# Ledger of designs, part 60: peptides against a protein of PDB entry 3KDP

Target 1, 230 residues: chain A of PDB entry 3KDP
Amino acid sequence: PFLIFIIANIPLPLGTVTILCIDLGTDMVPAISLAYEQAESDIMKRQPRNPKTDKLVNEQLISMAYGQIGMIQALGGFFTYFVILAENGFLPIHLLGLRVNWDDRWINDVEDSYGQQWTYEQRKIVEFTCHTPFFVTIVVVQWADLVICKTRRNSVFQQGMKNKILIFGLFEETALAAFLSYCPGMGVALRMYPLKPTWWFCAFPYSLLIFVYDEVRKLIIRRRPGGWVE

## One batch from the design tools (peptide; made by RFdiffusion4, then SolubleMPNN)

Design b2_p13_7_s4 (from b2_p13_7, 8 letters changed)
Fold by OpenDDE base, seed 5:
Structure b2_p13_7_s4 (fold): chain B 230 residues (1-230), chain A 13 residues (1-13)
Amino acid sequence: as target 1 above (230 residues)
Amino acid sequence: EVKEVLEKALKIL
């Protein structure tokens, strides 16, 4: 998110406070819950990792986590961001290079794509209105991310949803996201303005995409052991 | 100041 903010000079898509709420708030309990996951049924049929040749963090893991899943998550957040700004009169092309004027408190006549003028206060309300749905989008895609992390090779349908701590984590992160989004005073304290309930559904296609992508990946690994996907 | 620096640092993340 921040790299695109710098390169494209667009209005800030995700605030620092919202990032902290993800990393320190919503993601902690889900991450801890994975320690309580049951071992895969075929784990004893796999060869042990060679500690001299096999790195814990290898290029394949980095490619999957940051290059694939992380990019799909980022795309989901940016999709939500662009839709909200477009509904408020700012088309994606018009946002390119707009940051300088957008963040200037002395400019009160920034034009949208339809020639409407926006004051600094109005622009900041719209910006902060984007931060909360972006945050919620990340939480919704994290549901899929957490579920796919239950297994390395087996399908989630083979593993099942027996980990009660993981289920609790999914409810906890969702409840925390709702609290941060709708609690009175969060707009002032965290710059998290309340979102329309419909924005929760904007991330669902991306959450489904992550899940389907990982299940297909795991299916390929099961059919072709030792392939480039492993 | 620390809060502002933290906020700026977190904006980079």
Scores: peptide ipSAE 0.007, ipTM 0.390, DockQ to the pose 0.029
Fold by OpenDDE base, seed 1:
Order: C-alpha cells, then structure tokens, then sequence
Structure b2_p13_7_s4 (fold): chain B 230 residues (1-230), chain A 13 residues (1-13)
C-alpha cells in the first residue's frame, strides 16, 4: 500500500493507525490460533526438516506469503480504495500524481474527474473514508489467509474447521473490525470513519480468490509431490 | 502535530 502511495503519488490508501490495528489488533489472535491447529493427517509420513539445511522461512514461503497472497490482499485493498474514490468523483487515473495537491491545506479547489472542486477538509474526509474500508477489506481477505494457513498440503475440506481458537479468532477480528469501523468517536480518535455495510462485500471476491488459489495449489502439490509449487 | 508526525512516521513503516 505505502509503496504505491509513494510511486504513484496517490492519496493515502491506508492510514498508519489502521495498519497498527491490523498488525496488533486483528492479526494477533488469528496468528496465535494456528498454534492450536491439529496436525495434518499425513504429517507423520513426512521427513522432519533438517535444521542445518532446511530454512523455516524459505524462498517458496516468501514467494507465497508476500509475492502471491500478500499481492492479492493488496490488490483487494486497492480495489476497494479505487472504487470508493471513483464513487466520490475521483477516477483511478486522476489520482496519479494528485497526492501533493491532495495533502496541501492551502489548495481548496482540487478538482475531481468531473470538475467538482474539493476543499482540504472534504478531501481528508474522503481519504479517511477510504482507510476503514481498506482495513475491513484486509480483515476479510485475512479470513481466507487464516483458513488456508491451517494446512500445508491437505485441503481445508480434509482438515475441517475443528480449531475452536481459530474460529474464535475469526469472530474476534471481525468484531474488532466492526467496533473500530462503527464505534462513535473512531473517526476522531483513529481517523476511521464509518463505512456502509455493503463495503464488507467488496473484499469477498478476493477472499474467495485467495481460498481457491491455495486449494488449487494444494491440489497440485498433492497430485505432483516435489513440484515447483510446493 | 505529534499525531501527524507519528502518522507520517508510521506511514514510512
């Protein structure tokens, strides 16, 4: 998110407070819940890793976590961001390079894609209106991310949803996201303005995409063990 | 101001 903010010079898509709410709020309980996951049915058929040769964090894990899933998550967030700004008159192409004027308090006549002028205060309201849906989008795609992390090779349908701590984590992160989004004063305290409930659904295609992508990946691994996808 | 600086600093993170 921040890299695109710098490179494209777009209005800030995700606030720092919202990032902290993700990293320290919504992600902690779900991540801890994975420690309580039951072992995969085939775990005893796998050789133990060699601690001298086999890295815990390998290139494949980095590629999967940051390069694939993380990119899909970021795309989901940016999709929500661009849709909200487009609904407020700012088409994606018009946002390129707009940051400098957007963040300038003395420029009160920033034009949208339709020639409407926006004051600094109005622009900041729209910006902060994007932060909450971006945050919620990340939470919704994290549902899929957490669920796919239950297993390395087996389908989630084979593993099942027996981990009550993980289920609790999903509810907790969702409840926290709802609290941060809708609690009175969050707009002032955290710059998290309320979002329409319909914005929660904007992330669902990306959440489904993550889930389907990983299930297909795992299916390939199960059918062709030792392939480049593992 | 401190909140803005913190937000700017955290934006860099």
Amino acid sequence: as target 1 above (230 residues)
Amino acid sequence: EVKEVLEKALKIL
Scores: peptide ipSAE 0.006, ipTM 0.361, DockQ to the pose 0.030
Fold by OpenDDE base, seed 2:
Structure b2_p13_7_s4 (fold): chain B 230 residues (1-230), chain A 13 residues (1-13)
Amino acid sequence: as target 1 above (230 residues)
Amino acid sequence: EVKEVLEKALKIL
């Protein structure tokens, strides 16, 4: 999110406080829950990792986590961001380079895509209106990310949802996201304005895409052991 | 100001 904010000079899509709520709040319990996941049914049929040659975090894992899944997550967040701004008169093309004028408190006549002028205060309200839905979008796509992380090779349907700690983590992160989104005073304390319940559904296509993508990947790995996709 | 500086610093991080 922040890289695109710098490169494209767009209004800030996700606040720093919101990022901290993801990294330190919603992701902690889910990440810990993976330590309690049951072993895959075929784990004893796999060769042990060679500690001298095989890195715990390899290029394939980095490519999958940051290059593939992370990009889909970012796209989900940005989709929500662009929809909110478009509903408020700012089309995606108009946002390019707008940051300089957007963040200037002395400019009170920034025009939207329809020629409507926006004061600094109005622009900041719209910016902060994006932060909470972007955050919730990340939480919703993280549901799929956590579920796909249960297994390396087996389908989630083969593994099942038997990890009670992971299920608890999904509820905890969702409850925390709801608390941060709807608790009175969060707009003042965290600059997280309450979102319409409909914004929770904006991430669902991306969450489904992550899940389907990983299940297809795992299916390919199972059909072609030792392939470049492993 | 401190919040803005912290927000800017956290943005750089």
Scores: peptide ipSAE 0.005, ipTM 0.351, DockQ to the pose 0.029
Fold by OpenDDE base, seed 3:
Structure b2_p13_7_s4 (fold): chain B 230 residues (1-230), chain A 13 residues (1-13)
Amino acid sequence: as target 1 above (230 residues)
Amino acid sequence: EVKEVLEKALKIL
């Protein structure tokens, strides 16, 4: 998010506070819960990792986590961001390069895509209105991410949802996201303005996409062992 | 002041 903010010079899509709420709040319990996942049924058929040659974090894991899943997550967040700004009169094309004027407190006549002028205060309200839905979008796509991380090769349907700590993590991150989004004073404290409940659904297609994508990937791995997808 | 410190800390992170 922040890289695109710099490169495209768009209004800030996700606040720093919201990023910390993700990294330190919503992601910790889910990540820890994976340590309690049951081993896959085929784990004893795999050779032990050689600690001298095999990295715990390999190129395949980085490619999957950052290059594939992380990109889908980012696209989901940005989709929500662009929809909110478009509903407020700022079409995606108009946002490119707008940051300089957007963040200038002395410019009170920034035009939207329809020629409406926006004061600095109005612009900051709409910017902060984007932060909470972007955050919630990340949480919703993280549901799928957590679920797909349960297994390397087996389908989630083969593994099942028996890890109670993981289920607790999903509820915890969702409850925390709801608390941060709707608790009185969070708008002032965290610059996270309340979102309409409908914004929770904006991420669902992307969450489903992540899930389907990984299940298809795992299916390919199972059918073609030793392929480039593995 | 705490908010400013938090915001600064958050900006560094």
Scores: peptide ipSAE 0.007, ipTM 0.374, DockQ to the pose 0.033; fails the geometry check

Design b2_p13_8_s1 (from b2_p13_8, 9 letters changed)
Fold by OpenDDE base, seed 5:
Structure b2_p13_8_s1 (fold): chain B 230 residues (1-230), chain A 13 residues (1-13)
Amino acid sequence: as target 1 above (230 residues)
Amino acid sequence: EVEKVLELAKKIL
């Protein structure tokens, strides 16, 4: 998100406060819950890792976590961002290079894609209105991310949803996201303006995509052990 | 401390 903000000079898609709410708020309990996950049924049939040759963090893990899943999550957030701005008159092409004028408090006549003028205050309301749905989008895609992290090779359908702490984590992160989004005063305190309930559904296709992608990946690994996907 | 980090982050970001 931040790299695209710098490179494309677009209005800030995800605020620093919202990032902290993800990293320190919504993701902590879910991450801890994975420590209570049951071992995969075939774990004793796998060879142990060689500590001299096999790195814990290898290129395959980085490629999967940051290059694949992380990119799908980012795309989901940006999709929500662009849709909200488009509904408010700012088409994606018009956002390129707009940051300089957008963030200038002395410019009160920034034009949208339809020739409407926006004051600084109006622009900041729209920006902060984008931050909350982006945050919620990340929480929704994190549901899928957490579920796929239950296993390395087996299908989630084989593993099941028996980890009660993980289920609690899913409800906790969702409840926290709702609290941060709708609690009175969050607009002033955290610059998280309330979102229409319909925006929660915007991320669902991306959450499903993450889940399907990982299940297909795991299926390939099971059918072709020792392949490039492993 | 979080507010200071947030203010610093707002200056860097």
Scores: peptide ipSAE 0.006, ipTM 0.407, DockQ to the pose 0.028
Fold by OpenDDE base, seed 2:
Structure b2_p13_8_s1 (fold): chain B 230 residues (1-230), chain A 13 residues (1-13)
Amino acid sequence: as target 1 above (230 residues)
Amino acid sequence: EVEKVLELAKKIL
């Protein structure tokens, strides 16, 4: 999010406080829950990792986590961001380079895609209106990310949802996201304005895409052991 | 304060 904010000079899609709520709030319990996941049924049939040659974090894992899944997550967040701004008169193309004027408190006549003028205060309200839905979008795609992280090779349907700590983590992150989104005073304390319940559904296609993508990947790995996809 | 942090972040970047 922040890299695109810099490169494209768009209004800030996700606030720093909101990022901290993701990294330190919603992700902690889910990440810890993975330590309690049951071993895959075929784990004892796999060769031990060679600690001298095989990195714990390899290029394939980095490519999967940041290059593939992370990109889909970012696309989900940006989709929500662009929809909110478009509903407020700012089409995606119009946002390119707009940051300079958007962030200038002395410019009170920034035009949207339809020629409507926006004051600095109005623009900041719209910007902060994006932060909470973007955050919730990330939480919703993280549901799929956490579920796909349960296994390396086996389908989630083969592994099942037996990890009670992971299930608790999913509820905890969702409850925390709801608390941060709807608790009175969060708009003042965290600049997280309450979102319409409909915004929770904006991430669902991307969450499904992550899940389907990883299940297809795992299916390919199971059918072609030792392939470049492993 | 968050605006100041954002302004600072914008100046650092």
Scores: peptide ipSAE 0.000, ipTM 0.359, DockQ to the pose 0.025
Fold by OpenDDE base, seed 4:
Structure b2_p13_8_s1 (fold): chain B 230 residues (1-230), chain A 13 residues (1-13)
Amino acid sequence: as target 1 above (230 residues)
Amino acid sequence: EVEKVLELAKKIL
């Protein structure tokens, strides 16, 4: 989000506070829950990792986590961001280069894609109205990310949802996201304005895409062991 | 993640 904010000079899609709420709030319990996941049924058929040759974090893991899943998550967040701004009169093309004028407190006549003028206060309300749905979008795609992280090779349907701590983590992150989104005073305290419940569904296609993508990847790995996808 | 939190904390603070 922040890299695109700088490169494209668009209004801030995800606030610093919302990023902290993800990294310290919604992601922590789910990530810890993975330590309690049941071993895959085929783990005893795998050779032990060679600590001299096999890194814990390898290029394949970085490619999967940041290059694939992380990009789909980012696309989901940006999709929500662009939809909200478009509904408020700012088409995606018009947002390019707009940051400088958007963040200027002295400019109170920034035009949208339809020629409507926006004051600084109105623009910041719209920006902060984007932060909460972007945050919620990340939480919704994290459901899929957490579930796919349960296994490296087995399907989630083969592994099942037996990890009670993971189920608790999914509930906790969702409850925390709802609390941060709808609790009175969060708009003032965290600049997280309440969102319409319909915005929770905006991320569902991306969450499904992550899930399907990983299940297909795992299916390929199971059918063709030693492939470049592994 | 911790470095990101520290960088973010430096920006908030």
Scores: peptide ipSAE 0.007, ipTM 0.434, DockQ to the pose 0.027
Fold by OpenDDE base, seed 1:
Structure b2_p13_8_s1 (fold): chain B 230 residues (1-230), chain A 13 residues (1-13)
Amino acid sequence: as target 1 above (230 residues)
Amino acid sequence: EVEKVLELAKKIL
């Protein structure tokens, strides 16, 4: 998210406070919940890793976490961001290079894609209106991310949803996201302005994509063990 | 204050 903000010089898609709310708020309980997950049915059929040769964090894990799933999550967030800005008159192509003028409080006549002029205050309201839906989008895609992290090779349908701590984590992160989005004063305190409930659904295709992608990946691993997909 | 912090963060990061 932040790299695209710098490279494309677009208005800030996700605020620092919202990032902290993700990293310290919504992600903590779900991540801890994975420690309570039951072992996969085939775990005893796998050789233990060699601590001298086998890295805990390998290139495959980095590729999967950052290069694949993380990119889909980022795309989901940016999709929501671009849709909101487009609904407010700022088409994606018009946002390129706009940051400098967008963030300048002395420029009160920034034009949207339709020639409407926006004051600094109006622009900041729209920007902060994007932060909350981006945050919520990340939470929604994290549902899928957490669920796919339950297993290394087995399908989630084989593993099931028996981990009550994980289920609690999903509810907790969702409740926290709702609280941060809709609690009075959050717009002032955290610059998290309320979003229409319909914005929660914008992330669902990406959440489903993550889930399907990982299930297909795991299916390939099960059918072709030792492949490059593992 | 949050805005100022965000503006500062935009300049530093």
Scores: peptide ipSAE 0.000, ipTM 0.371, DockQ to the pose 0.028

Design b2_p13_8_s2 (from b2_p13_8, 9 letters changed)
Fold by OpenDDE base, seed 5:
Structure b2_p13_8_s2 (fold): chain B 230 residues (1-230), chain A 13 residues (1-13)
Amino acid sequence: as target 1 above (230 residues)
Amino acid sequence: EVEEVLEKAKKIL
């Protein structure tokens, strides 16, 4: 998110506080829950890793985690951000280079795509209104990410949802996201303004995309062991 | 210090 903020000079899509709420709040319990996941049914049929040739963190893992799944998460967040700003009169093309004037407290006549003037206070309200849905979008996408992390090769349908700690983690992160989004005073304390409940659904296509993508990947690995996808 | 760390963290994400 921040790289695009710098390169495109757009209004800040995701606040630092919201990022910390993800990394230290919503993601910790889900990550710990994976330690309690059952071993895959075929684990004893796999060859052991060669510690001399096979790195624990390899280019394939980095490509999957950061290059594919992480990029889909970012796209989901940015989609939500651009939709909210467009509904408030700021089309995506108009946001390019706007950051300098957007963040200037002395400019109270920044025009949107329709010629409406926005005060500094109005602009900051809409910006912080974008931060909360971006955060919620990441949480909804993390549901799929956590579920796909249950297995490396087997389908989630083969593994099942028997890990009660993981299920608890999904509810905990969702409850925390709702608390941070709707609790009185969060707008002042965390700059997280409340969102309309409809914004929770904006991430669902991306969550589904991650799930389908990973299931297809795992299917390919099962059919063609030792391929470039593994 | 926390705000500064937060601002630096904003720059990385």
Scores: peptide ipSAE 0.000, ipTM 0.361, DockQ to the pose 0.029; fails the geometry check
Fold by OpenDDE base, seed 4:
Structure b2_p13_8_s2 (fold): chain B 230 residues (1-230), chain A 13 residues (1-13)
Amino acid sequence: as target 1 above (230 residues)
Amino acid sequence: EVEEVLEKAKKIL
C-alpha cells in the first residue's frame, strides 16, 4: 500500500495507525495460533530438513508469501479503495499524481473526475473513509491466508479445522476489526471512520481467490511431488 | 465536531 502511495502519488490508501493495527493487532494472535496447528498426516513420511541445504526461508517461500499471496491481499485492499473513491467521484486514473494536491491544506478546489470541487476537509474525510474498509478488506483476506497457512501440502478439507486456538484467532481478529471500525471515538483516535456492513463483502472474492489458488497449488504438489511449485 | 465528521462519513458511505 505505502509503496504504491509513493510511486503512483495517490491519496493514502491505508493509514500508518491502521497498518500498526494489522501488524500488531489482527495478525498477532492468528500467527501464534499456527504454532499450535496439528502436524499434517504425512509429515512423518517426509525426510527431515537438511539444515545445510534447506533454508527455513527460501526464495520459493518468499515468492509465495510476498510475491503471490501478499500481492493478492494488496489487490483486494486496493480494489476496495478504488471502489470507494470511484463512488465518491474519483476514478482510478484521476487519482494518479493527485497526492500532492490532495494533501495540500491550502488547495480547497481539487476537482474530481466529474468536475466537483473538494475542500481539504472533504478530501480527508473521504481518505479516512477509505482506511477502515481497506483495513477490513485485509482482515477478510487474512481469514483465507490464515486458513491456507495451516498446511503446506494437504488440503484444508483433509486437515480440517481442529485447531481451537486458530478458530479463536479468527474470532479475535474479526472482533478487533469490528471494534476498531464501529467503536465510538475511533474516527477521532485512529482516523478510522465507520463503514457500512456491506463493505465487509467487498473482500470476499479476493479471499475466495486466495483460498482456491492455494488449494489448486496444494493439489498440484500432491499430484506432482518435486515440481517447481513446491 | 466528532458527530459532524461522523455524519459526513455516514453520508459518503
Scores: peptide ipSAE 0.014, ipTM 0.439, DockQ to the pose 0.055
Fold by OpenDDE base, seed 3:
Structure b2_p13_8_s2 (fold): chain B 230 residues (1-230), chain A 13 residues (1-13)
Amino acid sequence: as target 1 above (230 residues)
Amino acid sequence: EVEEVLEKAKKIL
């Protein structure tokens, strides 16, 4: 998010505090919960990792996490961001390069895509209105990400949802997201303005996409062991 | 104070 904010010079899509809430709040318990996941049924058929040659975090894992899943997650967040700004008169093309004027408190006549002028205060309200939905979008997409991380090869339907700590993690991150989104004073303290419940659903297609994508990938791995997808 | 902390946080992250 922040890289695109700098490169494209768009209004800030996700606040720094919201990023901290993701990294330290919503992600920690789910990540820890994966340590308690049951071994896959075929794990004992695999050779032990060679600690001298094999990395715990290999290039393939990085490519999957950041190059594929992370990109879909980012796209989900940005989709929500662009929808909110478009509903407020700022089309995606108009946002390119707008940051300089957007962040200037002395410019009170920034035009939207329809020629409506926006004061600095009005612009900041809209910007902060984007932070909470972007955050919630990330959390909703993380549900799918966490679930797909349960297994390397087996389907989630084969593995099942027996890890109670993982289920607790999903509940915890959702409860935290709801708390940060709706608790009185969070708008002032965190610049996270209250979210209309409808915005929670904006991420669902992306969450589903991640889930389906990974299940298809795992299916291919099971049918063609030793393929380039493994 | 919260605004200052937020502004500092924005500069660090």
Scores: peptide ipSAE 0.007, ipTM 0.336, DockQ to the pose 0.033; fails the geometry check
Fold by OpenDDE base, seed 2:
Structure b2_p13_8_s2 (fold): chain B 230 residues (1-230), chain A 13 residues (1-13)
Amino acid sequence: as target 1 above (230 residues)
Amino acid sequence: EVEEVLEKAKKIL
C-alpha cells in the first residue's frame, strides 16, 4: 500500500495506525497458531531436509508468500480502496498524481472525475473512509492465507481444521477487526471510521482466489513431486 | 467537527 502511495502519488490507501493494527494486532495470534498445526499425514514419508543446502525459508517460499499471495492480498485491499473512491467520484485513473493536491490543505477545489470540487476536509473524510474497509479487507483475505498456510503439500480438506488454536486465532483477528471498526471513538483515536457490513464481502472473491490458487498449487505438487512448484 | 465528520462518513460508507 505505502509503496504504491509513493510511486503512483495516490491518496493514502491505508493509514500507518491501521498497518500497525495488522502487523501487531490481527496477524500475531494467527501466526503463532501455525506453530501448533498438526503434521501432514505424509510428513514421515518425505526425505529429511539437508540442513546445509535446504533453507527453512527458501526463495520459492519467499516468492510464494510475498510475491504471489502478498500481491493478491494487496490487490484485494486496493480493489476495496478504488471501489470506495470511485463511488465518491474519483476514478482510478484520476487518482494518479493526485496526492500532491489531495494533501494540500490550502487547495479546496480539487476536482473529481466528474468535475465536482472537493474541499480539503471532504477529501480527508473520504481518505479516512478508505482505511477501515482496506483494513477489514486485509483481515478477510488473511483468513484464506492462514488456512492455506496450514499445509505445504496436502489439501486443507485432507488436513482438516483440527487446530483449535488456529480456529481461535481466526475468531480473535475477526473480533479485533470488528472492535477496531465499530467501537465508539475509533474514528477519533485511530482515524478508523465505521464501515457498513457490506464492505466485509468486498474481500471474499480475493479470499476465494487465494484458496483456489493454493489448492491447485498443492494438487500439482501432489501429482508431480519434486517439481519447481514445490 | 469530529461528530459531523463521522456522520458524513456514515452516509458515504
Scores: peptide ipSAE 0.013, ipTM 0.482, DockQ to the pose 0.055

